# Ledger of designs, part 133: peptides against a protein of PDB entry 3T7K

Target 1, 248 residues: chain A of PDB entry 3T7K
Amino acid sequence: KAEKILARFNELPNYDLKAVCTGCFHDGFNEVDIEILNQLGIKIFDNIKETDKLNCIFAPKILRTEKFLKSLSFEPLKFALKPEFIIDLLKQIHSKKDKLSQININLFDYEINGINESIISKTKLPTKVFERANIRCINLVNDIPGGVDTIGSVLKAHGIEKINVLRSKKCTFEDIIPNDVSKQENGGIFKYVLIVTKASQVKKFTKLINDRDKNETILIVEWNWCVESIFHLNVDFTSKKNVLYQKK

## One batch from the design tools (peptide; made by RFdiffusion4, then SolubleMPNN)

Design b2_p21_1_s4 (from b2_p21_1 with S1D E9K E11N F15S E17S)
Fold by OpenDDE base, seed 5:
Structure b2_p21_1_s4 (fold): chain B 248 residues (1-248), chain A 21 residues (1-21)
Amino acid sequence: as target 1 above (248 residues)
Amino acid sequence: DELVEEKLKNNEFISESDFLE
């Protein structure tokens, strides 16, 4: 059926998109539209897998969803597009009235606001954002909104290798893992990096660490610190925004 | 916990950050 629909066009574009959707297309696509999109070089996946070599995200705007945050870790992210791209494309293809010889849809007209070329260019870097920031191992409290699996998965996509989950009420100093990174020139390395949700956790962990390892560097942040770092694809250690405690 | 995870995975968390550099 898709072939018959597309036969009216003399030339078909190849968009070369391997995409996931977030905040849009909850009901998915019908089989004919999937086939049409496939013939145009557009493949939509339900979930993010490294093996799929995803290069595109569809979303109405910048979102804090798992899929959106992970899309910024694609290698590279080629396009971040509004869902209207697919909507307009399919409308044009299904239109019976216009003897269109060509599909006239430009990807650049559908860019998500706030995802500029600077952000896209950073996704071409050989390293991930937290890798560049010398954050390899973190401590994550178990009561974090969104769950440790989702949050941990996003962080891993962005170069954190080890997620240590802390049971905030029961943890001791021995449960806290160091950020085991080699000393790099010119980079602030924090020995202990923690993501927490409550002021009481800041007080607890600072006491535990300072009592047992008094001279070590500590970074305690909110989840929003990670989100901002992901959105910028850069960690700004000069900013105090979303930093709850810092000891250099 | 499950509801929060679902919200984070699907649609409900919108960026509050003015990311417009």
Scores: peptide ipSAE 0.021, ipTM 0.562, DockQ to the pose 0.154; fails the geometry check
Fold by OpenDDE base, seed 3:
Structure b2_p21_1_s4 (fold): chain B 248 residues (1-248), chain A 21 residues (1-21)
Amino acid sequence: as target 1 above (248 residues)
Amino acid sequence: DELVEEKLKNNEFISESDFLE
C-alpha cells in the first residue's frame, strides 16, 4: 500500500531521522504511515536505546519528560521537531489533489521553539553536560518526585556515572558519597553534590557534612537545577537559581 | 531557612505525570 501511494512522486526525500516522540502521537501510527515514513528515511522508536543511534525528537514544545531530557544527550541530536512535520508530511502524501512531483517540506520550518542551533551544536561535543561540569558522582534523595530510577536514568544519560540514593530520614554521613573527580585546574569541583526535595534535607546534609568533613565544598540543588542545565547543555555555576546551598 | 522553603515551593517539581507518556 505504501509503495502505491509513494509511486506518484518522482523523487522521495531521505530525511535520515531516527526519532522518539514525547507529548505527541500517543496512539502511534498505522502500519501504512509507518511504512511511508520508513521509505522517507524516518524511523520512529518507542523507547530510547543507545544502540539505535537516535538523532531526533518529536515534541510540541520543550518538555520535562524523560524522553525529551534524554534526547538532549543524543550524539548528536540533529533535529528537535514539532509533530506538525509528520502531520503535514503525511497529509501531503495522502493528498490526491496535489499532482506534486516532489514533497516540499523543510525540516527547519518545524523546529521546536527554544531548541536552537546553539543547543544542537552542543550535542556534538565529545563530553556530556555534567561531565564538563566535573559532576561524576551525586547523592539523590529517595523521595524525589518521578522516582530515583527515572531521575537517575536522565542524569546518567548526561554524564553522571554514579548515583547514590540517600534514605532521607535514616541516612548518616557515611551514606553520603563524594564526587570523585580529579582536580582539573580551571573548574570549581564540588566534593559533595546532592539533589534534595526538602528544606529539612538541606539542614540535615549540611550539618552532617560540615560536622564530619569540615571545609569541603558542597553543592545542594533542586531537580530543576539539573533540568535547566540539561536544557542549556551547560552548567552555570554563577547562577544561584535552583541552588539551595553552596559552599566553595 | 525560609529562603530554602520558598525556593522549593516555587519549583514545580516534576510530577509523576511529567514522566508519563
Scores: peptide ipSAE 0.058, ipTM 0.722, DockQ to the pose 0.169; fails the geometry check
Fold by OpenDDE base, seed 1:
Structure b2_p21_1_s4 (fold): chain B 248 residues (1-248), chain A 21 residues (1-21)
Amino acid sequence: as target 1 above (248 residues)
Amino acid sequence: DELVEEKLKNNEFISESDFLE
């Protein structure tokens, strides 16, 4: 069926997209449209797997979904596109009126607002954002919205190697893990990095660490600190935004 | 303490909905 529909075109583009969708196409695609997209070099996957070598995200805007956040860890992310790309593409293909010999849709016309070439270019870097920031081991409170598994998965995609889950009410100093990174000569390294949700947790963890390891560096942040770092593919240690406690 | 609470309140957008597909 797809071949018959596409036969009216003399030349078909190969977009070479391996994509996931978030915040759009909840009902999926019909079999014919999937086949059409496949013939155009557009493969849409339900879930993110490293083996699929995904290079594209479809979303209406910047989102805080697991898929969107992880898409910024693709190697590289080639395109972040609005769903209108697919909609207009399929509309043009199914249109009987336009004796168009060619599909005339430019990917660049459908870029998600706020995902610019500067962000895309950073996805080509050999390191991940938190790796570049010398954050390899973090402590995460167990009561974080979205759950520790989802949050942890996003953080791991962005270069965090070890996530220690803290039971906020029962944890002791011995439960807190250090960020074990080799001192790079030119980078600020925090020995203890924590993501928390409550002011009481800030008080608790600062006390526990300062009482037992008084001279060590501490970074306590909100989840939004991580999100902003991901969206920019850069950690700004000069910003106090979303930082709850910092000791250098 | 108040500054930390104020900063955390500004994070009201961390709803479980942020992670919904």
Scores: peptide ipSAE 0.048, ipTM 0.717, DockQ to the pose 0.168; fails the geometry check
Fold by OpenDDE base, seed 4:
Order: sequence, then C-alpha cells, then structure tokens
Structure b2_p21_1_s4 (fold): chain B 248 residues (1-248), chain A 21 residues (1-21)
Amino acid sequence: as target 1 above (248 residues)
Amino acid sequence: DELVEEKLKNNEFISESDFLE
C-alpha cells in the first residue's frame, strides 16, 4: 500500500532518522504510515536502545521525560523535531490534489524551540556532560520522584558511571560514596555529590560528611540541577541555581 | 536552613507523569 502511495513521487527523500517520540504520537502510527516513513528513511522506535543508534527525538517542546533527557545523550543527536514534521509529511504524501513531484519538507523548519545548534554540536563531543564535569559517582536518595531506576538511567546515559542509592532515613556516613575522579588540580572536583529531595536530607548529609571528613568538597543538588545541566549539555559550577549546598 | 526550603519549594515538582510518558 505504501509503495502505491509513494509511486506518484519521482524522487523520495531519505531523511535518515532513527527516532523516538515523547509527548506525541501516543496512539502510534498505522501500518501504512509506518511503511511510508520507513521508505523515507524515518524509523520510529518505541524505546531507546543503544544498539539502534538513535539520532532523533520527536517532541512538541523541551520535555523532562526520560526519552527526551536521554535523547540529548545520542551520539550525535542530529535532530530534535516537532511532531508537525511527521504530520505535515504524511499530509503531503496522502494529499491527492497536489501533483507534487517531490516532497518539499525541510527538517530545519521543525526544530524544537530551545534545542539549537549549540546543543546539537555538544552531542558530537566524545564525552558526556557529567563526565566533562568530573562527576562519575553520585549519591541518590531513594525517595526521588520518578524513581531511582529512571533517574539513574538518565544519569548513566549522561556519563555517570556509578549511582549509589541512599536510604535517606537509615543511611550512615559509610553508605555515602565518594566521587572517585582523578584530582585535576584546578578542576573544581567535588568528592561527594548528592542528589536530594528534602532540606532534612541536606542537613543530614552535610553533618554526616563534615563530622567524618571535615575538609572534603561537597555538592548537594536537586534533580533540576541535573536536568538543567542536561538541557545545556554543560555543567555550570558558577551557578547556584538548584544547588542546595556546596563546599569547595 | 530557610534558603534550602525556599529553593525546594520553588522547584516545580517533577510529576511522576514527566517520566512515564
């Protein structure tokens, strides 16, 4: 069926998109449309797998979904596109009125607002955002919204190697892991990095660490600190936004 | 610390929905 629909075009573009969708196309696509998209070099996957070498995200805007956050870790993310790209594409293809010899849809017209070339360019870097920030091991409280698995998966996609889950009510100093990174002399490396949800946790962890390891560097942040770092593909250590406690 | 509490209050709760979609 798709072949018959596409036969009216003399030349078909190859968009070379391997994509996931978030915040759009909840009902999926019909079989014919999937076939059409496939013929145009657009493959849509249900889930993110490293083996699929995904290079595209469809979303109406910047979202805080697992898929969106992980898409910024693609190697590279080539395109972050609004769903209107697919909608308009399929509309043109299904339109009988337009004796269009060619599909005339430019990917650049459908870019997600706020995902600019500067962000896209950073996805071409050989390192991940937290790796560049010298954050490889973090402590994560177990009561984080979204769950430790989802949050952990996102963080790992962005270069966190080890995630230590802290039982906030029962944890001791011995349960807190150091951020084991080679001391770069000038690199602003924090020995202890923690993601917390409550002020009481800040008080608890600062006390535990300072009582046992008085001179060590500590960074305690909210999840939003991680999200902002991901959205910018850069960690700004000069910003106090979403930082709950820091000791340099 | 009132500052920490204020910062946490201003954080838009990541709704569980933000991760499930």
Scores: peptide ipSAE 0.050, ipTM 0.718, DockQ to the pose 0.111; fails the geometry check

Design b2_p21_2_s1 (from b2_p21_2, 8 letters changed)
Fold by OpenDDE base, seed 2:
Structure b2_p21_2_s1 (fold): chain B 248 residues (1-248), chain A 21 residues (1-21)
Amino acid sequence: as target 1 above (248 residues)
Amino acid sequence: SYYEELKKKNEEELEKAEKEL
């Protein structure tokens, strides 16, 4: 059926999109429209898998969803597009009124606001955002909103190798893992990195670390520090935004 | 049209569907 619909066009574009959707198309697409999209080089996946070599996200705007946050870790993210791209494309293809010999839809007209070329260019870097920041091992409190598995999965997509989950009420100094990064001579490496939810946790962990190791570097942040770092694909160590405690 | 309804559903779903982290 799709072939018959597309036969009216003398030339078909190949968009070469391997995409996931977030905040749109929850019901998916009908079989004919999926076949049309496939003929145009648009493949939509339900879930993110590294093996699929995803290069596109469909979303109405910047979202704090797992899919959106992980899409910024694609290698590369080629396009971040509004769902109207698919809608307008399918409308044009199904239009009986327009004697269109060609599909006239430009991907660049559908870019998500705030995902600019500077962000897209950073997804072409050989390293992930936290890897570039020399953050490989973190401590995460077990009471984090969203859950340690989801939050941990996003952080791993962005270059965190090891996530240590801390039971905030019962943990001791021995439960806190160091950020095991090779001592690069450049003094920007924190030995202890922690993501916490409460001021009481800041007081507890700073005391535990300082009582046992007074000279060590400590970074304690909120989850929002990670989100801002992901959205910018850059860690700004000069910013105090969402930093709860820092010892250099 | 089907696609206008789909657009409207997408606008409505933005408010309800996916857990923000």
Scores: peptide ipSAE 0.445, ipTM 0.918, DockQ to the pose 0.721
Fold by OpenDDE base, seed 5:
Structure b2_p21_2_s1 (fold): chain B 248 residues (1-248), chain A 21 residues (1-21)
Amino acid sequence: as target 1 above (248 residues)
Amino acid sequence: SYYEELKKKNEEELEKAEKEL
């Protein structure tokens, strides 16, 4: 059926998109439209897998969803597009009135507001955002909103290798893992990096670490510190925003 | 049209959809 619909066009674009959707198209697409999109080089996946080499996200705006946050880790993210791209494309293809010999849809007209070329260019870097920041091993409290698995999966997508989950009420100093990063000359390396939810956790962990390892560097942040770092694809160690405790 | 309904659904989905982190 798709072939018959597309046969009216002299030339078909190849968009070369391997995409996921977030905040749109929850019901998916009908079989004919999926086949049409596939013929145009647009493949939509339900879930993010590294093996699929995803390069595109569809979303109405910048969202704090797992898919959107992970899309900024794609290698590279080629396009972040509004869902109207797909809708307008399919409308043109199914139109019987338009004597269109060619599909005239420009991807750049459908860019998500706030995802600019500066963000896209950073996804072409050989390293992930937290890797560049010398953050490889973190401690994450078990009461984090969103859950440790989801939050941990996002952090891993962005270059955190090891996530240690802390049971905030029961943990001791021995449960806290160091950020095992070789001293690079020019970067602020924190020996202990922790993501926490409450001021009581800051007091607990700072005491535990300072009592046992008094001279070491500590970074304690909120989850929003990670989100802002992901959205900018850069860690700003000069900012105090969402930093709960810092010892250099 | 089917595609106008899809636009409307997408607008409605923004309020109900994926858990923000």
Scores: peptide ipSAE 0.445, ipTM 0.919, DockQ to the pose 0.722
Fold by OpenDDE base, seed 3:
Structure b2_p21_2_s1 (fold): chain B 248 residues (1-248), chain A 21 residues (1-21)
Amino acid sequence: as target 1 above (248 residues)
Amino acid sequence: SYYEELKKKNEEELEKAEKEL
């Protein structure tokens, strides 16, 4: 059926999109539209797998979903597009009225607001955002909204190798892991990096660390610090935004 | 049309489907 629909076009574009959707197309697509999209080089996947070499995300806007946050770790993310791209494309293809010899839809007209070329260009870097920031091992409190598995999966996608989950009520100093990064001379390396949810946790962890390891560097942040770092694909160590405690 | 309904559904489901972190 799709072939018959597409046969009216003299030339078909190849968009070369391997995409996931977030905040749109929850019911998926009908079989004919999936086939049409596939013939146009648009493949939509239900879940993110590294093996699929995903390069695109569809979303109505910047979202804080797992898929959206992980899409910024794609190698590279080529396009972040509004769902209207697919809708307008399929509308044009199914339109009987226009003797359209060509599909006239430009991907660049459907960019998600706030995902600019500067962000896209950073996804071509050989390193992940937290890797560039010398953050490889972190401590994560077990009461984090979203859950440690989901949050941990996002952080790992962005270059954190090891996530230590802290039971905030019962943890001791021995439960806190160091950020084991080789001293690069030019970058402030924090020995202890922690993501916390409450001011009481800041007081607890700062005391535990300072009582046992008095001279070490500590970074304690909110989850929003990680989100902002992901959205910008850059860690700004000069910003105090979402930083709860810092010892250099 | 099917695609207008699809657009509307996308707008309505923005709140329901995926948990923001």
Scores: peptide ipSAE 0.443, ipTM 0.918, DockQ to the pose 0.673
Fold by OpenDDE base, seed 4:
Structure b2_p21_2_s1 (fold): chain B 248 residues (1-248), chain A 21 residues (1-21)
Amino acid sequence: as target 1 above (248 residues)
Amino acid sequence: SYYEELKKKNEEELEKAEKEL
């Protein structure tokens, strides 16, 4: 069916999109439209798998969804597009009125606001954002909104190698893992990195660490610190935004 | 149209669907 619909076009673009959707197309597409999209080199996947070599996300705006946050870890993220791209494309293809010899849709007209070329360019870097920041091992409180598995999966996509889940009420100093990164000469490595949800956790963990390891560097942040770092694909250690405690 | 409804549905789903982290 799709072939017959597409046969009216002299040339078909190959968009080479391997995409996930977030905040749009929850019901998916009909079989004909999936086939059309596939013939145009647009493959939509339900879930993010590294093996699929995803390069695109469809979303109406910047979202804090697992898919959106992980899309910024794609290698590279080629396009972050509004769902209207697909809608307008399919509308044009199904239109009987236009003797269109060609599909005339510019991908750049559908860019997600705030995902600029500077962000896209950083997804071409050989390292992940937290890897570049020398953050590879973190402590995560178990009461984090979103759940430790989801949050942990996002953090891992961005270069966190080890996530230690802390039971905030019961944890001891021995439960806290160091950020075991080989001392690169030129950057202040925080020995202890923690993501917490409450000021009481800051007080607890700072006490536990300082009582046992008084001279060590500590970074305690909110989840929003991670989100901002992901959205910028850069860790700004000069910013106090979303930093709850820092000891250099 | 089907695609106008799809657009509207996407707009409505943005408010409801995926858990923001």
Scores: peptide ipSAE 0.444, ipTM 0.918, DockQ to the pose 0.726

Design b2_p21_2_s2 (from b2_p21_2, 9 letters changed)
Fold by OpenDDE base, seed 2:
Structure b2_p21_2_s2 (fold): chain B 248 residues (1-248), chain A 21 residues (1-21)
Amino acid sequence: as target 1 above (248 residues)
Amino acid sequence: KRFEELKKRFEEELEKAEKEL
């Protein structure tokens, strides 16, 4: 059925999209629509798997979903598109009125607002955002909204190698891991990096660290610091936004 | 009509979207 529909076109584009959807669905597409999309080189996956070599996300806007945040770690993210791309594409293909020899849909007309070429270009870098920031090992409080597994999975996608989960009420200094990054001379390496949810944790962890490991560098941030870093694919160490404590 | 209904469903599902972190 799809072949008969597509036979109207002399040439078919190959979009080469391996995509996930977030904040939108594809369940409304029938088997024929999915087959049409597949013949146009558009494959939509339910979940992110490294094996699929995903290069696209469909979303109506920038979202703070796991899929959206992880899509910025794709190698590269080629396109971040509004779901209207698929709708308009299928609409054009099913249109009987247009004696179109070609499909006339430009991907650039469907870019997600705020995901610009500068963001896309950074996904081509050989390093991840936190790797570039010399953040390898972090401490994450166990009461983080979203859960340590989901948050941890996003952070790992962006170059955090080790996530130490702190039981905020019971943890001691010995439970806090250092950010073990080789002394590269050229960047402010924080020995202790912590993601916390509340001011009482800042007071606790700063005391524990300063009492036992004096004069060490400490970075304590909110989850929003990580989100902003991901959305920009850059860590801005000059910004105090979402930084709860910093000792250089 | 079908594609208008699909578009409307896409807009409605934005409100039910995956958990934001």
Scores: peptide ipSAE 0.376, ipTM 0.873, DockQ to the pose 0.682
Fold by OpenDDE base, seed 1:
Structure b2_p21_2_s2 (fold): chain B 248 residues (1-248), chain A 21 residues (1-21)
Amino acid sequence: as target 1 above (248 residues)
Amino acid sequence: KRFEELKKRFEEELEKAEKEL
């Protein structure tokens, strides 16, 4: 069926998209539409798997979903597109206007607002955002909204190797892991990096660390610090936004 | 009609959106 519909076009584009959707659906497409998209080099996946070599996300806008945050870790992210791309493409293909010898849909007309070429270019870097920031091992409080598994999975996608989950009420100094990064000559490394949810946790962890490991460097941030770092694909250590405690 | 319904469903799925972190 798809072949018969596409046979009216002299040439078919190959978009080379391996995509996931977030804040929009693909299950609403029938088998013929999926086959049409596949013949145009557009494959939509239900979930993110590293083996699929995903290069695209469909979303109506920038979202704080797991899929959206992880899409910024794709190698590279080629396109972040509005779902209207698929709708308009299928609409053009199903159009009975006999005069359409070619599919004329430009991917760049469907870019998600706020995902610019500067962000896309950073996804071509050989390193992840937290790797570039010398953040390898972090401490994460167990009461984080979203859950430690989901948050941890996003952080790992962005170059954090080790996530230590802290039981906020019961943890001691011995439960806190150092950020074990080799001293590369050219960057301020924080020995202790913590993601917390409450001011009481800041007071607790700063006391525990300062009492036992005096004069060490500490970074305590909110989850929003990580989100902003992901959305910019850059860690700005000059910004105090979402930083709860910093000791250099 | 079909594509208007698809667009409407996309808008509805935005309202039901995946858990934001």
Scores: peptide ipSAE 0.374, ipTM 0.872, DockQ to the pose 0.700
Fold by OpenDDE base, seed 5:
Structure b2_p21_2_s2 (fold): chain B 248 residues (1-248), chain A 21 residues (1-21)
Amino acid sequence: as target 1 above (248 residues)
Amino acid sequence: KRFEELKKRFEEELEKAEKEL
């Protein structure tokens, strides 16, 4: 069926998209539409798997969803597109009125607002955002909204190798892991990095660390610090935004 | 009509959307 519909075009584009959707769904597409998209080099997946080598996200806008945050870790993210791209493409292909020799839809007309070429270009870097920031091992409190597994999965996608989950009320100094990174000359290395949810945790962890390891560097941040770092694909250590405690 | 209904469903799913973190 798809082949007969596409046979009216002299040339077909190959978009080479391997995509996921967030804040929008493809369940409304029939088997013919999916086959048409496949013939145009557009494959939509339900979930993110590293093996699929995803390069695209469909979303109406920037979202704080797991899929959206992880899409910024794609190698590279080629396109971040509005779902209207798929709708308008299928609409043009099913149109009987136009003696269209070619499909005339430009991907660049459907870019998600705020995902610019500067962000896309950073996804081509050989390193992840937290790797570039010398953050390898973090401590994450167990009461984090979204859950430690989801938050941890996003952080790992962005180059954090080890996530230590802290039982905030019961943890001791011995439960806190150091950020085990080699001294690189060109970056502020924090020995202890912690993501916390409340001011009482800041007081607890700063006391535990300073009482046992007095001269060490500490970074305590909110989850929003990680989100902002992901959306910019850069860690700004000069910003105090979402930083709850810093000791250099 | 089909594509207008698809657009409307896409807008409705934004309200039901995946948990924001």
Scores: peptide ipSAE 0.376, ipTM 0.872, DockQ to the pose 0.694
Fold by OpenDDE base, seed 3:
Structure b2_p21_2_s2 (fold): chain B 248 residues (1-248), chain A 21 residues (1-21)
Amino acid sequence: as target 1 above (248 residues)
Amino acid sequence: KRFEELKKRFEEELEKAEKEL
């Protein structure tokens, strides 16, 4: 069926998209639509797997979903597109206008607002955003909204190797792990990095660390600090936004 | 009709949305 529909075009584009969708529905496409998309080099996956070598995300806008945040870790993310791309493409392909020798849909017309070439270019870097920031091992409180597994999975996708989960009410100093990174000449290294949800946790962890490791560097942030760092694919250590405590 | 239904489903999935973190 798809072949008969596509046979009216003299040339078919190959978009070379391996995509996931977030905040938009793809399960509503029929088998013919999926086959048409496949013949145009567009493959949509239900979930992110590293083996699939995903290079695209479909979303209506920038979202704080697990899929969207992880898509910024793709190697590279080639395109971040609005779902209207697929709709308009299928509309053009199903159009009974006899005179369309070619499919005239440009991917660049469907870019997600706020995902610019500067962001896309950073996904081509050989390192991840937190790796570039010298953040390898972090402490995460167990009461984080979203859950430690989901949040930890996003952080790992962006170059954090070790997530230590802290039981915020029961933890001691011995439960806090150091950020074990080699001294690099260029960049602030924090010995202790923590993601917390409450001001009471800041007071607790700063006391625990300062009572035992008085001269050590500490970074305590909100989850929003990580989100902003991901959305920019850059950690700005000069910004105090979403930083709850910093000791250099 | 079909593409309006697809668009409507896309809008409805925004309401059922994946958990924002």
Scores: peptide ipSAE 0.375, ipTM 0.870, DockQ to the pose 0.693

